# Designs tried in a protein design run: peptides against a protein of PDB entry 7PB4. Part 202

Target 1, 105 residues: chain A of PDB entry 7PB4
Amino acid sequence: KMLNIKEYKEKLLSTLGEFLEDHFPLPDRSVKKKKKNIQESSVNLITLHEMLEILINRLFDVPHDPYVKISDSFWPPYVELLLRNGIALRHPEDPTRIRLEAFHQ
Target 2, 218 residues: chain B of PDB entry 7PB4
Amino acid sequence: DALQMAVGYFEKGPIKASQNKDKTLEKHLKTVENVAWKNGLASEEIDILLNIALSGKFGNAVNTRILKCMIPATVISEDSVVKAVSWLCVGKCSGSTKVLFYRWLVAMFDFIDRKEQINLLYGFFFASLQDDALCPYVCHLLYLLTKKENVKPFRVRKLLDLQAKMGMQPHLQALLSLYKFFAPALISVSLPVRKKIYFKNSENLWKTALLAVKQRNR

## One batch from the design tools (peptide; made by RFdiffusion4, then SolubleMPNN)

Design b2_p16_4_s1 (from b2_p16_4, 7 letters changed)
Fold by OpenDDE base, seed 1:
Structure b2_p16_4_s1 (fold): chain B 105 residues (1-105), chain C 218 residues (1-218), chain A 16 residues (1-16)
Amino acid sequence: as target 1 above (105 residues)
Amino acid sequence: as target 2 above (218 residues)
Amino acid sequence: SSLLLRLMVQELVELS
């Protein structure tokens, strides 16, 4: 039973990755070239998949403080997407921190 | 009408007080089956019942019977299909139900009103290729959905790896041939020229019903 | 698409 759960989890992660790649890809770096004034923030943006992994891991690793600090690597539209759809919550006292929503059935 | 009452029963769930829960369920299920096979179901009815079949609200036997009678009168809403796929992710349905769903999806593909959102689920379907039970039907679905923009190097690698593992399956060969058509530079391997593409006949279960639907819509 | 994302994340959390 445990092996089946692990395999299923891996499959789900893979499926999620494929889904996110198709539906929520990062903007092509080419769009950054035209707006001159966007400070070349040298910071590499992470994928939505990576962002979710960070949030999930934090929830399980540090359940008493499941909040993740929003870094420059977090693409703002992804943050907004997660918040708007109830996947993540903003810290009540620190707007720079977000957590994964507790999906209570 | 009897159909509306039946759909309402499945949507709202069994009223706790009915002593004859099983008899009532069977009655409503038969009503849905009879109408579906005789006349087909409206898009709204398909939307409701398809969601119920995959949600895990009822047992596997009931879900299977509902799914088997998801026969459209005219069209199936793309939104219904997207919702259905979402339920596959939750894992509340049995493996057999998943297989049946993919068979249904392939069989009813031409009756889906639009494909824009379904095409966006390409990656999800592709990831399901690793399931041996689903693989033949997923290949068929992908064969119907694949566009040039979907053919990427990493997917080619995955297909070739799958072929190495499973052997030269006809359904995999069909999909690979399509990939080679769109992106010949990505597939250096000589694929046997198959004159006829053979997928498992997913339509067999609904063959008579599909013929009737086509005749009514003509 | 948003619903599907939410469901996938929920399932992942439940399995984790």
Scores: peptide ipSAE 0.422, ipTM 0.538, DockQ to the pose 0.304
Fold by OpenDDE base, seed 5:
Structure b2_p16_4_s1 (fold): chain B 105 residues (1-105), chain C 218 residues (1-218), chain A 16 residues (1-16)
Amino acid sequence: as target 1 above (105 residues)
Amino acid sequence: as target 2 above (218 residues)
Amino acid sequence: SSLLLRLMVQELVELS
């Protein structure tokens, strides 16, 4: 039973990755070249998949404080997407922190 | 009408007080089946029933029967298909139901009103290629969906790996040939010249019904 | 798409 669960989890992760790649890809770096001299702050944006992994891991690793601080690597549209769709919640006292929604409740 | 009552039964669930739950279920299921095969179902009815069939609300036998009668009167809503795929991700349906769904999706593909959102699910479908039971039907679906933009190097590698594992399956060859058509530079391997694309006949279950639908919508 | 994402994440959490 445990092996089946692990295999299923891996499959699901793979499927999720493919889904996210197609539906919610990061913007091509090329498009932002045109407008303002915003200093090339080489902020490496993480994928939505990576963002979700961070949130999930935090939920399980630190269940008493499952909030993750929003970093510059978090693409704002992804954050908004997660919040708007009830996948993540903002910390009530700190808007810079988000957690994965407790789906098990 | 009888159909509305039947759909309502499946949507709301069995009323606890009914002594003959199984008889009632069978009655409503037969009603849906009869209407679906004779006249087809409205898009709204398909939306409701398809969701129920994949949600795990009922047993596998019931879900299978519902799914088999998801025959449109005119069109199937793309949204219904997206919702259905969402249930596949949750894994509350049996493997046989998943296979049946993909067969249904291929068979009913032309009756889906739009393909924009379904095309966005390309990656999800592609990931399902690793399931041996689904692979033939997923290949067929991907053959219908694949655009040039979907042909990526990593997907080519995955297909070649699958071919190495499973052998030169006709359904894989068909998909690879399409990939080579869109991106010949990504596939250096010589593919055997197949004159005829061959997929498993997914339409066989609905052949008569599909003919009837086409005749009604002419 | 949003519903699908939510459901997939939910399932992933449940399996973790």
Scores: peptide ipSAE 0.420, ipTM 0.538, DockQ to the pose 0.316
Fold by OpenDDE base, seed 3:
Structure b2_p16_4_s1 (fold): chain B 105 residues (1-105), chain C 218 residues (1-218), chain A 16 residues (1-16)
Amino acid sequence: as target 1 above (105 residues)
Amino acid sequence: as target 2 above (218 residues)
Amino acid sequence: SSLLLRLMVQELVELS
């Protein structure tokens, strides 16, 4: 029973990844023109999938402090997307930290 | 061919130079309808047209007609269904279109090539149970999709709460019975013994077309 | 798509 759950979780993660790639892709670096507000940070942006993976892992690895510090690799629109849709929450005292919403847990 | 031109029209949109946009649209729509009901559509054509029907690119009347003719020649791609479901979340389609989509999904369920990704959308479908207009059809869909792994305590609670609110609906009872089958320990309530499972959409709009599809693929 | 995302994440958390 536990094995089936793990497999299902993995499949779900994979499907989620595909979904995110299709519907929430990172901005193409090639579009030079609206570069002004894209922070020229030399930092590689992570995908929304990777961001969610980090948040989920933190929730389970450190349930008493499930917050992740927002790094430069976190694309701000993704952060906003997660917050706006109730998927993530900001730390009440530190806006640079976010956690995955507990939902039914 | 005429079908390719029609599909292309819907995909690319109306060419600016057409003096009578409505006549052209109707012509292409009729072409799609005729082919779909006579021969069915290829998976690629369904992929394109289904996406269009749910994207909000055209008006509700057009979308409804397109969706009604999403009849496969052989199979429907699971990917097309996943994409379609994603459009339901965007909110560009009408409530009636959503209902029609779920009816379509149930009707065409056996013609979808794979179910793995669709099963991963279980939570989305389950959440749609709260919509009174969708509930009967979603129950039917969930009845087809539900695996043991999907039967969770919180979902049982939600179904029981829904039953308390809506009463003992046949479609809800059917789903609950399936849940009890997979997880009897989670459902302590006595369910009425139903000899026949009944869903409202057992007689669907595509009955004749589906029979034809089955005959062609034998 | 945002609703679907939330629901997928929720399901993932619930299964974990």
Scores: peptide ipSAE 0.394, ipTM 0.626, DockQ to the pose 0.531
Fold by OpenDDE base, seed 2:
Structure b2_p16_4_s1 (fold): chain B 105 residues (1-105), chain C 218 residues (1-218), chain A 16 residues (1-16)
Amino acid sequence: as target 1 above (105 residues)
Amino acid sequence: as target 2 above (218 residues)
Amino acid sequence: SSLLLRLMVQELVELS
């Protein structure tokens, strides 16, 4: 029974990953605009899947403080997407922190 | 091939230069309809057209007609169904299109090649039970999909709440009976033993087409 | 797509 739940979870994660890749891909930074000088800080953006994984893990690892600090690796449109759709909640006192929404409320 | 041209038209959109956009659209739509009802469509064609029908690229009337002719020659890819479900969430399709999709999904269920990915969408389908227009068809779909692992206490509660609101609907009763079969401890309420599970099968728009498909694949 | 995302995430949380 537990094995089936784990397998189901893994399959669900895989499906979610595929879904996110198809519908919410990261912007292709590959537009090599030739212009030399702008030190575009090579901030490696994480995928929405990775972002969700971080949020889920934080919820379970630190349930008393389930908030994750928004880093430069968080693509702002993803953050907005999560907040707008009620998937994540911004910390009331610290706008730089977000948590996964408690769906069991 | 006329069908390939028609599918290509829907996929790529109308080429700017055609003066009679509506006539061209109708021509291609009729081509798809004719082939679908006579011979069925290949899985690749269904993949493309089903996506188009639910994407909101065309008007509701066109989408409805496309969806009505999503008749397989042999099989439907589960990937196509998953993609279709994703479009339902975008909210660009009409309520009538959603109903038609669920009717289609139930009707074509046996022709879907695999069910593994569809089973992962169980939660999504279950959430759609709250829509009164969808509820009968969703119950039927869930009846086909439900495994023991899907029967959770919170879902039982939701079904019982729904029954309290809607009354003892035959489709809901059928689903509850299945839930009780898998998890009798979760359902304390005595369900009337219905000898026959009744879903609204009488309104299957594809009855004739399905018979034809089965005959071709024997 | 956003609703599906929410539902999938919710299910993942519920299963975890």
Scores: peptide ipSAE 0.404, ipTM 0.605, DockQ to the pose 0.574

Design b2_p16_4_s2 (from b2_p16_4, 7 letters changed)
Fold by OpenDDE base, seed 1:
Structure b2_p16_4_s2 (fold): chain B 105 residues (1-105), chain C 218 residues (1-218), chain A 16 residues (1-16)
Amino acid sequence: as target 1 above (105 residues)
Amino acid sequence: as target 2 above (218 residues)
Amino acid sequence: SSLTLRLMVQELVELS
């Protein structure tokens, strides 16, 4: 039973990953370096899948403080997507922190 | 030139020493407006000013005025649009600004140089359909963007749910009709054969400006 | 898409 659950979880993760890649891919910022002054924010954006993994892991690793600080690697549309769909919540006192929504409530 | 100075002002912010900050701001704003409506703006200028309008750097009134004069001389960079969408999601702009942006995006759609990256944002735009204020304009945008590969069962369900909630809105019907065209098996409901797709195009704030742009680029 | 995503995430959380 546990093996089946693990396998199912892996399958679900894979399916989710595919879904996210298909429907919510990162834009290819081929910012060709032509003009010098655009502060190419050298910050590598993470995928939505990675963002979700971070949120999920935080929820389980630190259940008493399940909030993750929004970093520069968090693409704003992804953050908004999670918030709008009730997947994530902002910290009530610190809008720079978000948590995975407690779906059991 | 006056335009460069104006753009620079908005980009760099007001220099501390100006006793009459409001007058200076108004002067530069008028400069941008005048050039935009007369000749259009270069893609680089639009890139800068569009981001400023959506970043929350200035007040809503200023942002609205800037956004209203985002009229291209020739083309709008796709990258500017992608960046703009990012700013919209940061939440520092007003709801009215968001609506105006989508109106602008629809109005200026043909002047965007490339669509590949914008097409990748399809899911994000689709997610915005739930916003009642944005829904009509998002439907129009999606109508322009939708490809066969975008038509999925779950999106069909969402559109039908929206229709159930909001009624048979013309903009929803238009989008659904397109969906049915691409995937007739997914939409069993007989959609009225509307010969004319009716998006609220009549209130295009940029109608005159767009005509001028088209004339210049012939 | 929003509902599907939410459901998928929810299921994943429940299985974790």
Scores: peptide ipSAE 0.340, ipTM 0.814, DockQ to the pose 0.316
Fold by OpenDDE base, seed 2:
Structure b2_p16_4_s2 (fold): chain B 105 residues (1-105), chain C 218 residues (1-218), chain A 16 residues (1-16)
Amino acid sequence: as target 1 above (105 residues)
Amino acid sequence: as target 2 above (218 residues)
Amino acid sequence: SSLTLRLMVQELVELS
């Protein structure tokens, strides 16, 4: 039974990964910096999968303060996607912090 | 030149020494507007100003005016559009600005130099269909972007759900028709045969400007 | 799309 749960979890993770890669890939930012390109942050963006992993881990590691600070590595469309779909919530007093939504177990 | 000074003003912000900040702002804004409507803007200028309009650096009125004059001389860089979409998601712009952006994006679609990166944003655009204010324009955008590989069962279901909720909207029907064309097996429902695909193109704010751009680039 | 993603994440959290 435990093996089946583990296998199912792995399958789910794989499926989620594929889904995210297919439908929400990162843009190719390897675009050559033009002299007037103001917004090219040299910041490495993380994948949506990695972002979710961070949020999930925070929820389990620090359940009393499950909020993660939004860094420059967080691609804004990903943040918006999570918020819009009810997957994440902003901290009520600090909009720079988000948490994974509480899901009914 | 006057345009460079104006763009520089918006990029760097107001120089503290100006006693009449509002007058200076208006002067530079008018400069940008005049050049944009007469000659169009260079891709680099659009890159700078488009991001400024969506970043929340200025008020909604200013942002709206900037966005309305994002008229290309020749082409718009795809990278500018990708960056713009990112700014839209930061949430510092108004709902009206978002609507205007999608209208702009549809209107200027043919002037975007490449579509490869924009196509990667398909899922994000699709997610915006749930916004009633954006839905008509997003449908039009998706109609322009949709490839066979984008037509997935979950998206079909979402569109059908939207139709059930919103009714048989012309823009939604147009997109569904395209989906049915690419994947007829996924759409079992009978769609009304529309002889003409109809989007809200009659209210294009840039009709005259677009004609001028096309004439200049012939 | 949004629902699918939410459900997948929810299930993942529940299994964790």
Scores: peptide ipSAE 0.321, ipTM 0.808, DockQ to the pose 0.290
Fold by OpenDDE base, seed 3:
Structure b2_p16_4_s2 (fold): chain B 105 residues (1-105), chain C 218 residues (1-218), chain A 16 residues (1-16)
Amino acid sequence: as target 1 above (105 residues)
Amino acid sequence: as target 2 above (218 residues)
Amino acid sequence: SSLTLRLMVQELVELS
């Protein structure tokens, strides 16, 4: 039973990754760098999958403070997506920090 | 150039030394408005000003006015739109600004130079359908963006659920009809035969300006 | 997709 759960978890992770890549890919910023671009092309954005991994890991590693600071690598649409869909919550006192939502079983 | 000075003002912010900040702001705003409506703006100017309008740097009234004059001389850069969507998600702009942006995006859709990156944002636009204020405009946008590969079972279910909640809205029916066209097997429900596709605000705020742009680019 | 995403994440967290 334990092996089956682990295998299922791995399959779920893989499926989630594929789902995220298919439906929520990062925009290609490599297109025509106009000189006066306000957005510094130098920021490496992480995938939504990576963002979720960070949030999940933080929840388990530091359960008493499960909040992650939003960095420049966090694409704003991803943050909004997670917040809007109840997957993540902002810290009540610090809007620059978010956590994975506690899901009711 | 008066326009360059105006754009520079909005980009760099007000110079501390100006005695009447409000008068200066109004002057530059009027300059941008005048040029935009008469001649249109260059893609670079739109890139700068669009980001400013959505960044929350200025008040809602100013942002609204800037956004309303985002009229291209020739084309709008797709990159500007992608950046704009990012700003919308930062949460520094008002709900009304978001609505106006989607209206603008629909109105200016044909003037965007490329659609490849915008198509990648399909999922994000689709997620915005649940916002009642945005739904009509997002449906219109999705109607313009939807390709066969975007029509998935889970999206069909979401649209049908939305229809169950909101009723048979014309904009939703239009999008569903397009979905059925691409994937008839996914939509078993009989859709009413509509002779005319109807979206809210078929006459957009930029009708006259867009006609002028088309005339200049012929 | 949003609901699907939420459900997938929820299930993943439950299994962790």
Scores: peptide ipSAE 0.337, ipTM 0.806, DockQ to the pose 0.301
Fold by OpenDDE base, seed 4:
Order: structure tokens, then sequence, then C-alpha cells
Structure b2_p16_4_s2 (fold): chain B 105 residues (1-105), chain C 218 residues (1-218), chain A 16 residues (1-16)
């Protein structure tokens, strides 16, 4: 049973990765440079997969304070996506921090 | 440029129509290996090839060879490392590849252009301590990354638990000693005072290459 | 697609 769960988890992670790459890719760096006259924040954006991993790990590593500070590497659309879909929740007192939220149907 | 063609091959994948797929693959691998060891690779090339090596696009043997030649000409982009870690989380690469990656990461640590984003991955690396195969290398990596702000009570507990499980390993002792240095109040246990910090693989697979890189960048 | 994402993440968390 444990082996099956592990295998299933790996499969799920793989599927999730593919899903995120297909449906929620990062914008082409070339496109961002053209539109935003804004100061080239030298900050590299992370993938949605990476963002989720950060949130998941924080939840398990620090369950009493499962919040992650939103850095410049967090692409705002990803943050919004997670919040809107109930995957993440903002800290009630600090909007710069978010946590993973399990949404039970 | 032969290198550009080789990188392009790995990026775009083999064209279905090539009868000699294996020969072509070997040719391009040798090209990458040759350039990497002689001159190093540009940050962009490392970005592409590192991701390919960890994505599971090719077999383990190919991935291993690519990863072994991820030698920078000047710097490695931290973004490449972040992306690489993401691929590790997906789990499409072998355990041996993961080990090799952490060895590579430790070896190339000083050549990474910035550390801010890598530091954000501290928790991910820390979580990998439970993997017996990775633990020595992860400890070394954490030793390089750890700042005072990373030393938290819950991490101390985890390290002590790990010590209880696997014994007092040199790499774990090194990390714990650093933790105690930053936060002595969190570690009540007496740690042996080691004059020298010891991590496995003092003989880096890339030792000669790294020396060359350092010389080129003086 | 958004629902799928949520379900996938939830399942992943539950399995972790």
Amino acid sequence: as target 1 above (105 residues)
Amino acid sequence: as target 2 above (218 residues)
Amino acid sequence: SSLTLRLMVQELVELS
C-alpha cells in the first residue's frame, strides 16, 4: 500500500508539472521586457510549480505558521490564481504572506 | 557553431527522421563535454542543458553525462538552479541524478551569480535531509546557505532527531555546529568542538575544471 | 482547468 501511494504521488507530481507547464507557463522574458518600462527588477520569477512547492513545504515544515512571504519572484498572476481558486489564503493581518489552503469539496 | 548545434539538438529533441539517433546523440554529447571542460559553458547554455538533464527528456545515462559537464565559463544563473530544483520536485530524474545534482550544486556554489532565490529554497533542501543518499551533500549545501534567520527551533529539532536516527555523522555535526554558532540557546546539547569542518567529496569531480574557471575569471 | 488544479493540489497535499 505504501509503495502504491508513493508511486501514485510521483505520478501525480509529474502530471501536475505537465499540467502547469501546459496551462500556466511563465511569460516569455522577452515579452516582459518590452511592455513594462518598469525598472527591470533583476528578480527571476519562479514557476507556479515552484510556488506550490514552497507553499506545500512550508505547510509541512512549519504547520503552526504555514505562511510564506510573497517575494518579488512570485509572479502576481500566479498569486492571484492561487487565491482565487482557494488554493492559497492571505494572512489576515499581513497581505504579503500567503499559506496553502486545503479546499475540501 | 558545433556547440550551438549540440545545445539545439538537446533543446529541440531528436528529429524523428534521423536513422542514426544514437550516433547523433553521442556526437552532440561529446561536443558539449569537450567545450565544457576546455572553456566552460555560458550561463544560457547551462540554463538550457541543466533543465534538460533534470526534466527526464533523455535517459539516465545521458542526463548524467550532461550534468557532469555543467561547468560554467563565468557564472551560473540562480534561476537555473531554481528551475533545476523544481524539476527535482517533479521526480522525473533518478536518485543518482539527484545525488549528482547536489554534488554539482555544492561544487559550483561560488559560481552562482546570486543567492537570494536559492536561499528561499532553504526549506526544500532541508526537507531532503531525510533522504539518506542525499543527506551528506544536503548538509554541505545547507552549511553554505545557512544564515542566522534560517536557524529555527523546528529545524533544530529535526536535525537532532536525524542525529538520533543515523548517529553523529561528520556532515551533520558540521551543520549542527553552525546552527549552534548562530543560535546557541536553541542547542542545549554539547557538540564536539571540531577544529575542521569535514564534508564528503573533498575531491570534487570538477576540481580541475573549477580551477580553470577561476583562472579564466581573474 | 482551475478546478482541476485545485483538486490536484488537494490530492497531493493529502498524500503528503
Scores: peptide ipSAE 0.301, ipTM 0.514, DockQ to the pose 0.251

